# Ledger of designs, part 187: peptides against a protein of PDB entry 5A53

Target 1, 230 residues: chain A of PDB entry 5A53
Amino acid sequence: LVENVKQALFIPGQSCNKNLHDIMVDLSALKKPDMKRFNRKNDIHPFEDMSPLEFFSEKNDCSLMVLMTSSKKRKNNMTFIRTFGYKIYDMIELMVADNFKLLSDFKKLTFTVGLKPMFTFQGAAFDTHPVYKQIKSLFLDFFRGESTDLQDVAGLQHVISMTIQGDFQDGEPLPNVLFRVYKLKSYKSDQGGKRLPRIELVEIGPRLDFKIGRIHTPSPDMVTEAHKKP

## One batch from the design tools (peptide; made by RFdiffusion4, then SolubleMPNN)

Design b2_p23_8_s1 (from b2_p23_8, 14 letters changed)
Fold by OpenDDE base, seed 3:
Structure b2_p23_8_s1 (fold): chain B 230 residues (1-230), chain A 23 residues (1-23)
Amino acid sequence: as target 1 above (230 residues)
Amino acid sequence: MQKIYRIKTLEEEASLVVELDIA
């Protein structure tokens, strides 16, 4: 069963500003062609009422959604939502720090749209801590794209890197997640030694530092249903 | 054979190890 590629819907909230819009455009470019964007602002408060998001999920056939909002308490907030059967599976608020960089801040590199990115996760908590496990799962699911046959390994051009910023102990605030995007450049090293192609990573953007906000976790029943292969 | 590409980020502190699961 070729799982259909999950479609993403980007939704500007009522408080969406220019910076968030620009971030939305750049981040959504990484999800092309499996992405839709709303042009109109929508007054959605997902942690108060999830029904509008479920409606949009069904209407647009999108199992991934990103809501863009900003307030004094939650500045540059990207709420990532996943649905299963058009019902909310999980949600997480990721607030973009002010030090963000857009694609325009980097050297323009030509890349093929729609290639599956590689992922790297730095930090043990991505495998052990529930919140970071959810983040890892979310981003893998978000950018997984089409199942590439082994033959398409030659087409791997992009690396998405996610790093937990520093160590933390129980009861401490959760460190930010550093989101970075790189393009792989293979150089033929003409230097006479072992012709291992030198792979260089060039940052292409966007550069986002995510502060973790509110989280909605799925019910155990929904987890079981979501893992049932049809 | 899992080819582990060690990606050194230009940022001094983060060695990105990309594990490519080549199914």
Scores: peptide ipSAE 0.015, ipTM 0.539, DockQ to the pose 0.058; fails the geometry check
Fold by OpenDDE base, seed 4:
Order: sequence, then C-alpha cells, then structure tokens
Structure b2_p23_8_s1 (fold): chain B 230 residues (1-230), chain A 23 residues (1-23)
Amino acid sequence: as target 1 above (230 residues)
Amino acid sequence: MQKIYRIKTLEEEASLVVELDIA
C-alpha cells in the first residue's frame, strides 16, 4: 500500500515576523514537494479556537500544519498541528530560541528534493515521556515522506537529528529539543580489505532549538481511529 | 525493516546512530 505522503501547510499568523518567515521558508524547503505556504497573515489562535485550522486542513487537503506566531510570552512560536479526517488530532507549540541558524548560514550543499530523510533521536525520554513521544511521532510523520522500497543507501542524503538538551526529573521544566539537519557524505574507505564506506555528516541547516510550549493531546477515540490500518 | 547505521558527524566528532525505515 503506497501510503499517501502527508502534505504540510505553513501558515503565517498575524504576529509572524521576518525571523519566523525566514525559518518557515527554510524548514518548509525540507518538506518539498509536499508543502504549501500561505503568503498572507491569518489571525488564528489554535488553543482558543481550532475551527479555522480544521477548515484549512480540509480546504488544502493537508494533514500537517505549522502556524507561525510571536508574542512576548511565546516568542518565535511554531505551532505544529496534525489532523485526522480534517479534525485536530494533536497540537504542540515549539518556540525557536534566538540562536537559530538559517540555510544561508551554512555552505550551500546541493540536495535532491524529495529524498527521504533519516532520523536520529537522542534522549531516553523520546521513548518514555509522553511529550517527547509526541514530538518524535510528529517529526517522523512530518518528514518521513514516501515509503519507497529503495534499499539504496545511496539515495539517503539527509539526516534529521533531534536531541533532548540534558536530563530532567519529574516536576522540572522540559528541556529544549535540538533540531539539526545533516547531509550524508559517503567515502570509499580502502582501509583493511572490508570496503566499508566511511560516512560523514555535514550540517546543512536550519539549526533550531525548540522550547516546548502548550500541547493538545488527541482523544482516546481519535488515537484508536488513527491507528486503524485500512 | 529498520536498519541502523552509525554515522560520524564531521563538525562535532559525535557518532550518531541513524535509524532508517527501509520498507
């Protein structure tokens, strides 16, 4: 079953600034060709009223959305939304720290559009903590792309790395998630008869440190429906 | 089938374990 690639819609909110716009452009470039962007600002407050997002999901046939907003309380906020049947499944606010780097800050490496990224997750909490499990699930859904049987490692060019910044205990603020993107470089190593290719990763950007904000979790009923294989 | 690759980053001298979902 060729699972349809999930389409993403990037929405600038009313408070979207130049930095967020630039981040939006760079992050959305990783989702090409399965991405749409609005050019106009939209006054959307998803934690107050989710109905506009459900409308956009249906109208644009996008099960992934990213709302770009910024305020004093929630600076450089990227709200990631997933829908199921054009209804809100889950939402998470990820605020980009000021130390971000854009694609222009890195050496321009040519990448083939549409190639599937590899993923790395660093931190035990990605497998145990409900918030980080949601983040892991979200980013896998967001960037997984088409399931191709192409075992060709040669076609794997990008690595998306997500790292939890440090350890934490119950009741402590949740550490940031460090988002990094690398290009894979393979070198033929002649060392020692086993031609194991030497693989090197080069950071290509964007570089984003995400502070976790508000979260909307799916209802148990929606979880059950979303996991039902057709 | 999930394939795990060990990849070294050039800049951070860190080895990353990459999980590949290969259908």
Scores: peptide ipSAE 0.016, ipTM 0.546, DockQ to the pose 0.070
Fold by OpenDDE base, seed 5:
Structure b2_p23_8_s1 (fold): chain B 230 residues (1-230), chain A 23 residues (1-23)
Amino acid sequence: as target 1 above (230 residues)
Amino acid sequence: MQKIYRIKTLEEEASLVVELDIA
């Protein structure tokens, strides 16, 4: 059963600014061709009323959504939403820190659209802490793309790196997640007659530091239904 | 600080070990 590639819908909220728009464009470029973007701002408050998002999910056949909003309390806020059966499964606010870099801030490299990214997660909490588990699950789900059995090395183009910024204890604020994107470069190194491929990673952007905000977790019933293989 | 990371495919298969410099 080929799981249908999940489509992403990027939605500018009413408070979406130029910076968020630029971030949206750059991040959504990594999801091509499986993304849509709204051109008009929409007044959506997902933690107050989720119904508009469920409507958009169904109408656009998108199980992934990203809402772009900004306020004094929640600056550069990207709300990531997943739906199951066009109902809200989970939500998480990820606020982009001011030190972000756009694709234009990096050297332009040739990029093939549609290749699956590789992932690396740094921090034990990605496997143990419920919030970071959700983040890991979300980003893997977001960029999974088409299931290709072909581990064709030729299909490996870029790496998404996610790092928890430092250690934390229970009761402390959750550290930021550092989002980095690298292009894989393979060089033939002639070291001593053995051609060992040297692999280098070159940052291509965007560079985003995510501050964790509000979270909506799925109901136990939805978890059970979502894990039922058809 | 150069860290060696195990890169996984989206299917959680380990495909590559790379050194990443996280700036």
Scores: peptide ipSAE 0.010, ipTM 0.524, DockQ to the pose 0.052
Fold by OpenDDE base, seed 1:
Order: structure tokens, then C-alpha cells, then sequence
Structure b2_p23_8_s1 (fold): chain B 230 residues (1-230), chain A 23 residues (1-23)
């Protein structure tokens, strides 16, 4: 079953600023060609009323959405939304810290559009903590792309790294998630008869540190339906 | 033989060295 590649819709909110716009452009470049962007600002408040997002999901045939908003309380906020059957499945606010870097801040390395990223997750909580499990699931779902035969290491162009910034205990604020993108440079190292490919990683951007905000978790019924492979 | 590539990321601030253990 070739799973249809999920399409993403990037939506500037009413409070979207230049920085968020630039972040949106750079992040969405990683989702090409399976991405749409709105040029107009839309007044959407997903945690107050989800109906406009469901409408956009259906109208644009996008099961992934990213809403770009900014306020004093929620600066540089990227709300990631997933839909199932054009109904809201889950949502998470990820606020970009001020130390972000754009693609223009890195050496321009050519990358082929449409190649599947590899993912690395650093932090045990990605497997155990419900919020980080959702983040892991979200980003894997967001960037998975078309099922290519993994056999061609040559087809592996970039790595998305997600790291939980530090340890935390129960009841403590959730650490940020560090989002990094690297280009793979494979060198044939002929050391010792075992062709261990030496891979060098070069950061290509964007660099985003995500502060976790509000979360909407799917109903148990929706989870069951979404896991039912057609 | 399914080559399972394990990518170990060594996050130092500027360079991630990924060692692929080809099982």
C-alpha cells in the first residue's frame, strides 16, 4: 500500500510577523512538493474554534496544517494540526525561540526536492512521555513523504534531528525540542575491508528550538479509527 | 538481508557525526 503523501498547508495567522513568515518559508521548503502556503493572513484561533481549520483541511485536501501566530504570551508560535477525515485529530503549539537560524544563515548547499529525510530522536521521553511521543509521531508523519526503497543510501540526502533539551522530572516544565536539519555527505572509507560508509553531517537549516505550548489530544475513538489502515 | 542502518548522532553544537552501524 503506497500511502498517499500527506499534504501540508501553512497558514499565516493574523498576528504572523516577518520572522514567522521567514520561518514558514524555510520550513515549508523541506515539505516541497507536498506543501501549500496561504499568502493572506487568516484570523484563526484553533483552541477556541477548530471549525475554520477543518474547513481549510477539506477545501485544500490537506491533512497537515501549520498556523503561524505570535503574541506576548506565545511568541513565534507554530501550531501544528493534523486532521483525520478533515476533522481535527491533534494539535500542538511549538513556539520558536529567538535564537532561530534561517536557511540563509547557513552555507547554501543544494538539496534535491522530494527526497525523504531520515529522522533521529534524542531523549528517552520520545518513547515514554505522551507529549514527546505526539511530537515524534507528528514530525514523522509530517515529513515521511513517499515510500522510497531505503536500499539506496544515495537517496538519503538529509537528516532531521530532534533533541529534548535536558532531563526533566514529573511535574517540571517540559524541556524544549531542538530541531536541526543536516545534509549527509557520504564518503567511502575503505578502512579494513568492511566498507563502513563515513557520513559527515553538515547543518543546512533551519535551526529551531521549540518551546512546547498547548496540546489537543485526539479522542480514543479517533485514535482507533486513524490506526485502522484502510 | 535487510541492512538496518542505525544512525548514531553525536550532537556537538556544530557537527553531527552520524555513525551508521550496518548491522
Amino acid sequence: as target 1 above (230 residues)
Amino acid sequence: MQKIYRIKTLEEEASLVVELDIA
Scores: peptide ipSAE 0.008, ipTM 0.500, DockQ to the pose 0.045

Design b2_p23_8_s2 (from b2_p23_8, 13 letters changed)
Fold by OpenDDE base, seed 2:
Structure b2_p23_8_s2 (fold): chain B 230 residues (1-230), chain A 23 residues (1-23)
Amino acid sequence: as target 1 above (230 residues)
Amino acid sequence: MEKFFPIKTLEELASEVVDLDVA
């Protein structure tokens, strides 16, 4: 079953600033060609009214959306939204810390559009804690690309790394998620007559530290429907 | 400390990659 690649829509909110715009451009570059961006700011408050997002999901045929907003309470906020049947499935606020790096801060490397990233997740909570499970699911879903059976290792160009920043206990604030992107470089190492493929990871950006904000979880009914393979 | 990912082989990296089909 060739699952259709999920399309992403990037939406600047009314409070979108230059930094968020630049982050949006760089992050959306990793989602090409399966990405749309709005050029105009839209006054959307998804935790107050989800209807505008459902409308945009349907109108643009995008099951993934990212809303860019910023306030004193929620600075550099990227709200990630997933829809199912053009209805809101889940939402999560991920606020970008001020220490972010853009693609321009890294060595310019050639990038092939449409290749799937590999993922690495560091932190046990990605498999145990509901919020981090949602983040893991979201990012996997966001960047899966075309379901080609040919996971041709030869087509692997980049790795997305997500790390939980430290340990935490129940009732403590959730640690940030460190988002990193690496390009795989294969070198033929002539070490001792055996050509061992040497692989180096080179950070290519963007570099984002996400603070977790508000979350909307799907209804049990929507979970059941979304897990039904067509 | 930049966590330099240890130099891993493609095979080692591939084995650590969560199969995207599991979600």
Scores: peptide ipSAE 0.000, ipTM 0.348, DockQ to the pose 0.063; fails the geometry check
Fold by OpenDDE base, seed 1:
Structure b2_p23_8_s2 (fold): chain B 230 residues (1-230), chain A 23 residues (1-23)
Amino acid sequence: as target 1 above (230 residues)
Amino acid sequence: MEKFFPIKTLEELASEVVDLDVA
């Protein structure tokens, strides 16, 4: 079953600033060609009223949305939204820390648009903790692209790495998620007559440290419907 | 500190990479 590639819509909120715009541009470049961006600011408050997002999901045929907002409490906030049947499935606020790096901060490497990224997740909580499970699921859904049976591993040019920043105990604030993007470089190493392909990971950006904010979890009924294979 | 990601072999990378097609 070729799962249809989920389309993403990037929405600048009313409080969207230049930094968020630049982050939006760079992050959305990883989702090309399956991405739309609004140029106009939209006054949307997803945790107060979800109806505008459901409308945009339907109107633009996008099951993924990212709302860019910034406030004193939620600086550089990227609200990631998933819809199912154009209804809100889940939402999570991921605030970008000030130490972010744009694609322009890295050596420009040519990459082919539309290649599927590999994912790496570092931290046991991605498999055990409900919030980090949601983050893992979200990013896999967001960047998985077309299911092609041809895992030409040789064609895998990009690795998206997500790391939980440190250990935490119950009741402690959730550590940030470190988002990194690498390009695979294959070198023929002539070490010892065996041409062992040496693969080097080169960071290409963007570099984003996500602070976790508010979360909307799906209803059990929506989980059941979304997991129904057509 | 540039976290030198240890040079993982393609096999090690592939083993740690959640095969997106298996889900």
Scores: peptide ipSAE 0.007, ipTM 0.389, DockQ to the pose 0.063; fails the geometry check
Fold by OpenDDE base, seed 3:
Structure b2_p23_8_s2 (fold): chain B 230 residues (1-230), chain A 23 residues (1-23)
Amino acid sequence: as target 1 above (230 residues)
Amino acid sequence: MEKFFPIKTLEELASEVVDLDVA
């Protein structure tokens, strides 16, 4: 079963600013061709009323959405939303820290659109802590692309790296998630007469440090339905 | 603006490498 590639919709909220717009453009470039962007601002408050997002999901046939908002409490906020059957499955607020870097801040490298990324996750909490499990699941789901049986490892051009920024204990604020994108470069190193293939990772951007905000978790019933393969 | 060109190895990042086809 060729699972249909999940389409993403990027939505500027009413409080969307230039920085968020630029971040939206750069992050959405990684989701091409399976991405739509709205040009107009939309007054959406997903934690107050989810109905507009469900409407947009159905109307645009997008199971992934990203809402761009900014306030004093939630600066540079990217709300990631997943739907199942055009109903809200889960949501998470990820606020971009001010130290972000755009694609223009890196060396322009030739990149083939539509190639599948590899993922790296740094931090045990990605496998144990519910919030970081949701983040891991979300980003894998967001950038998975076409499931082709041909694991052409040779076609892997880039790596998305997600790192939990430091250790934390129970009851402490959740550390930021460091989002990085790298291009794979293969070099033939002549070390001592053995041509060992050396793989290097060159950062290509964007660079985003995510502060975790509000979360909506799916109901147990929706989890069960979403895991039912048709 | 200074352009950043950090070069890292996979080993430097390697706690978990997930191929998208395994998800």
Scores: peptide ipSAE 0.016, ipTM 0.439, DockQ to the pose 0.071
Fold by OpenDDE base, seed 5:
Structure b2_p23_8_s2 (fold): chain B 230 residues (1-230), chain A 23 residues (1-23)
Amino acid sequence: as target 1 above (230 residues)
Amino acid sequence: MEKFFPIKTLEELASEVVDLDVA
């Protein structure tokens, strides 16, 4: 069953600033062609009223949404939303730290649009802690793209790396998630007469450090329904 | 330029790469 590729909708909120716009452009470029962007700011407060997002999900046939907002308390906030049946499944606020780097800050490397990224997750909490499990699930779901045939695996062009910034104990603030994007470069190194293909990772951006904000977890009923294979 | 990520080989990453198609 080729699951339909989940479409993403990027929504600038009323408080969207230039930095968030630039981040939105760069991050959404990784989701092409399965991405829509609104050009107009929308006054949406998803933790107060989810109805506008459900409406946008249905109207645009997008099960993934990213709301771009910024305030003094929640600077450079990217709210990632998933819907199931056009109803809110889960939400998470990921605030981009000020040390972010855009694609323009890196050496421009051409990449083919639509290639699936490989993922790496660094930190045991991605498999054990509910918040980091949600983040892992979200980003895998967000960038999974089309189930292309194995032939496109030969076209693996980029790796998305997600790292939990340090260890933490129960009751401590959750460490940031370091989002990094690398391009795979294959070099034919003539070392010692055997041309072994050497694969190198080159950071291509964007570079985002995500501070975790508010979370909406799915209801048990929605979890059950979302895991039902059609 | 802090060389933050050592150029990891695919082999080094292969242990960390979740193959999305193995579901």
Scores: peptide ipSAE 0.016, ipTM 0.432, DockQ to the pose 0.062

Design b2_p23_8_s3 (from b2_p23_8, 11 letters changed)
Fold by OpenDDE base, seed 5:
Structure b2_p23_8_s3 (fold): chain B 230 residues (1-230), chain A 23 residues (1-23)
Amino acid sequence: as target 1 above (230 residues)
Amino acid sequence: MQKIYYLETLEEQAHLVHDLDVA
């Protein structure tokens, strides 16, 4: 069963600012054509009432949502939401640090829309720690697109890199996740009479450092149901 | 950030992408 590509809905919250809007535009560009954006601000508080998000999920047929909000305590906050059967599956707050870079801050490179990104995850916690497992799962779901035969390396264009910023122990604050996007360039290089393909990774943006905020985990029943592949 | 790799085969390219520490 080729799982249909999950559609994403980007929602500006009531406190959405220019920076968050710009980040939203740039991040959503990586999800084209499987992305919708609201033009109007919506007063949504996911950790208080999830019903509006479930409504939007159903109405827009989107199983992925990103809510853009900002406050003194939660500056540049991107709440990532996944739904299953239009019910909330999980949520995570990822706050963008002030050192972010937009696509306009990088050299403009042409890219083909709809090509699937490759992923790299740096940090053992992505495979062991529940929160980082959720982040890994979320971003894979968000950007994976349709299953392509990885044998067509010629179709590989983008690399999404996620790195846990430093080591941490139990009870310590969770390190930030560094989000980076690279374009893969292939060159014919003549080295010693053999043409070796030269691969160059060029950062294209956006550059986002995510601080982890509040998390909603799925119920055991929802996990079981979501893993039931028809 | 820019990283340059020389790879002989498409298989090596695929493996590199899986193991890329691009941070």
Scores: peptide ipSAE 0.010, ipTM 0.459, DockQ to the pose 0.067; fails the geometry check
Fold by OpenDDE base, seed 1:
Structure b2_p23_8_s3 (fold): chain B 230 residues (1-230), chain A 23 residues (1-23)
Amino acid sequence: as target 1 above (230 residues)
Amino acid sequence: MQKIYYLETLEEQAHLVHDLDVA
């Protein structure tokens, strides 16, 4: 079953600023061509009222949404939303730290739009801790695109790396998630007559350190329905 | 009054960000 590529809708909130706009542009470039962006600011508060997002999901046929807001308490906040049947499935706030880097901060490399990223997740909590499991699931779902047969090595253009910043114990604040994007460069290494392909990872951006905010988890019923293969 | 701008048509607000030609 070729799952239809999930479409993403990027929504500037009322408090969206230039930095968030730039981050939105750069992050959304990784989702091309399966991305829509609103130009107008919308006053949406998803943790108070989810109905506007459900409306946008349905009207734009987007099962992925990103709301861009900023406040003193929640600076550079990207709320990632998934819908199922145009109803809210889950939400997570990921606040971008001030040390972010845009694509323009890196060496311009040729990038082919529409190629599937590979993913790497660093940190055991991505497999064990509920919040990090949700983050892993979200980003895989967000960027997986169409199921291509892995046979096209040409399809392996870039790697999205997500790292949990340090160890933590129960009851401690959750460490940030470090989001990095790398391009694969293949070099023909002539070492001792054996051409071993040397693959180098070159960071291309954006570079985002995500602080975890509020979370909405799906109801057990929605989990069951969402996992039902049609 | 929350100003929610609704997409009435797919054409009006869905700007495909064409311009990130990372050349």
Scores: peptide ipSAE 0.021, ipTM 0.385, DockQ to the pose 0.030
Fold by OpenDDE base, seed 2:
Structure b2_p23_8_s3 (fold): chain B 230 residues (1-230), chain A 23 residues (1-23)
Amino acid sequence: as target 1 above (230 residues)
Amino acid sequence: MQKIYYLETLEEQAHLVHDLDVA
């Protein structure tokens, strides 16, 4: 079943600033061509009222949304929202730390729009902890693109790396997730008479450290419905 | 940061992507 590529809608909130806008532009570049952006700020508070997001999901036919807000308590906050049947499935706040780097901070490399990224997840909690499992699921869902037969490895240009920053115990604050993007370069190397593919990973940006904020989890019923293959 | 890996097979290439320790 070739599932249609999920479309993403980027929404600047009322408190969206220049930094968040720039982050939004750079992150959304990885989602092209399957991305829309609002130019106008919208006063949306998803943890108080989800109805505006459901409305935007339906009106724009976007099952992925990112709300850009900033406050003293939640600085540089990217709220990632997924919908199912234009109803909120899950939400997670990911606050970008001040040490972020934009694409302009890296060497410009030629980028082919629409190529599927490869993913790496570093940290056992991505497979065991509910919050990190949700993050993993979200980013895979957000950037995986069309399910094409991976026949053309030559078409894999980008690696998205997500790393949990350190170990944690129950009851401790959840460590940040380090988001990194690399371009893969493949060279033919003559090492000892064998042509070994030489792979170079070059960071291309953006560089984002995500602090985890509030989470909305789906109802069990919605989980069941979302996993039903049509 | 630039990381260089030598991978003989597509499987090794796939594994390397999984082992990318992002410092």
Scores: peptide ipSAE 0.044, ipTM 0.572, DockQ to the pose 0.058
Fold by OpenDDE base, seed 4:
Structure b2_p23_8_s3 (fold): chain B 230 residues (1-230), chain A 23 residues (1-23)
Amino acid sequence: as target 1 above (230 residues)
Amino acid sequence: MQKIYYLETLEEQAHLVHDLDVA
């Protein structure tokens, strides 16, 4: 079953600023061609009223949405939304720390549109903690792209790396998630007649450190329906 | 046909951003 690639809609909120716009452009570039962006600001407050997002999901046929907002309490906030049947499945606020880097901050940008990225997740909590499990699931859904059987390893040029920033105990604030994008470069090593392919990871951006904010989890009924294989 | 973009200059980056905004 060729699963249809999930389409993403990027929405500037009313409080979207230049930094968030730039981040939106760079992050959305990784989702091309399966991405739409709104040019107009929209006054949306997902945790107060989800109806506008459900409307946009249906109207644009997008099961992934990212709302860009910023306030004193929630600076550089990217709200990631997933829908199922154009109804809200889950939401998570990921606030971008001030130390972000754009694509322009990296010397050599080689971007191939439509390449499926590889993923790496660093931190045991991605497999054990509910919030980090949701983040892992979200980013896999967001960037997984086309399920091609012929994953020609030669075609996998990009790695998305997500790292939990340190250990934490129960009751402590959740550590940030470090988002990094790398390009794989293969070099022919001529050393000693054994052509050992040397693979180097080159960071290409964007670089985002995500602080975790508010979360909306799906109802048990929606989980059951979403996991039903057609 | 997968478009491969090589961005060596800020100008090329600006063009890409522009092309990405128009698409």
Scores: peptide ipSAE 0.000, ipTM 0.341, DockQ to the pose 0.023

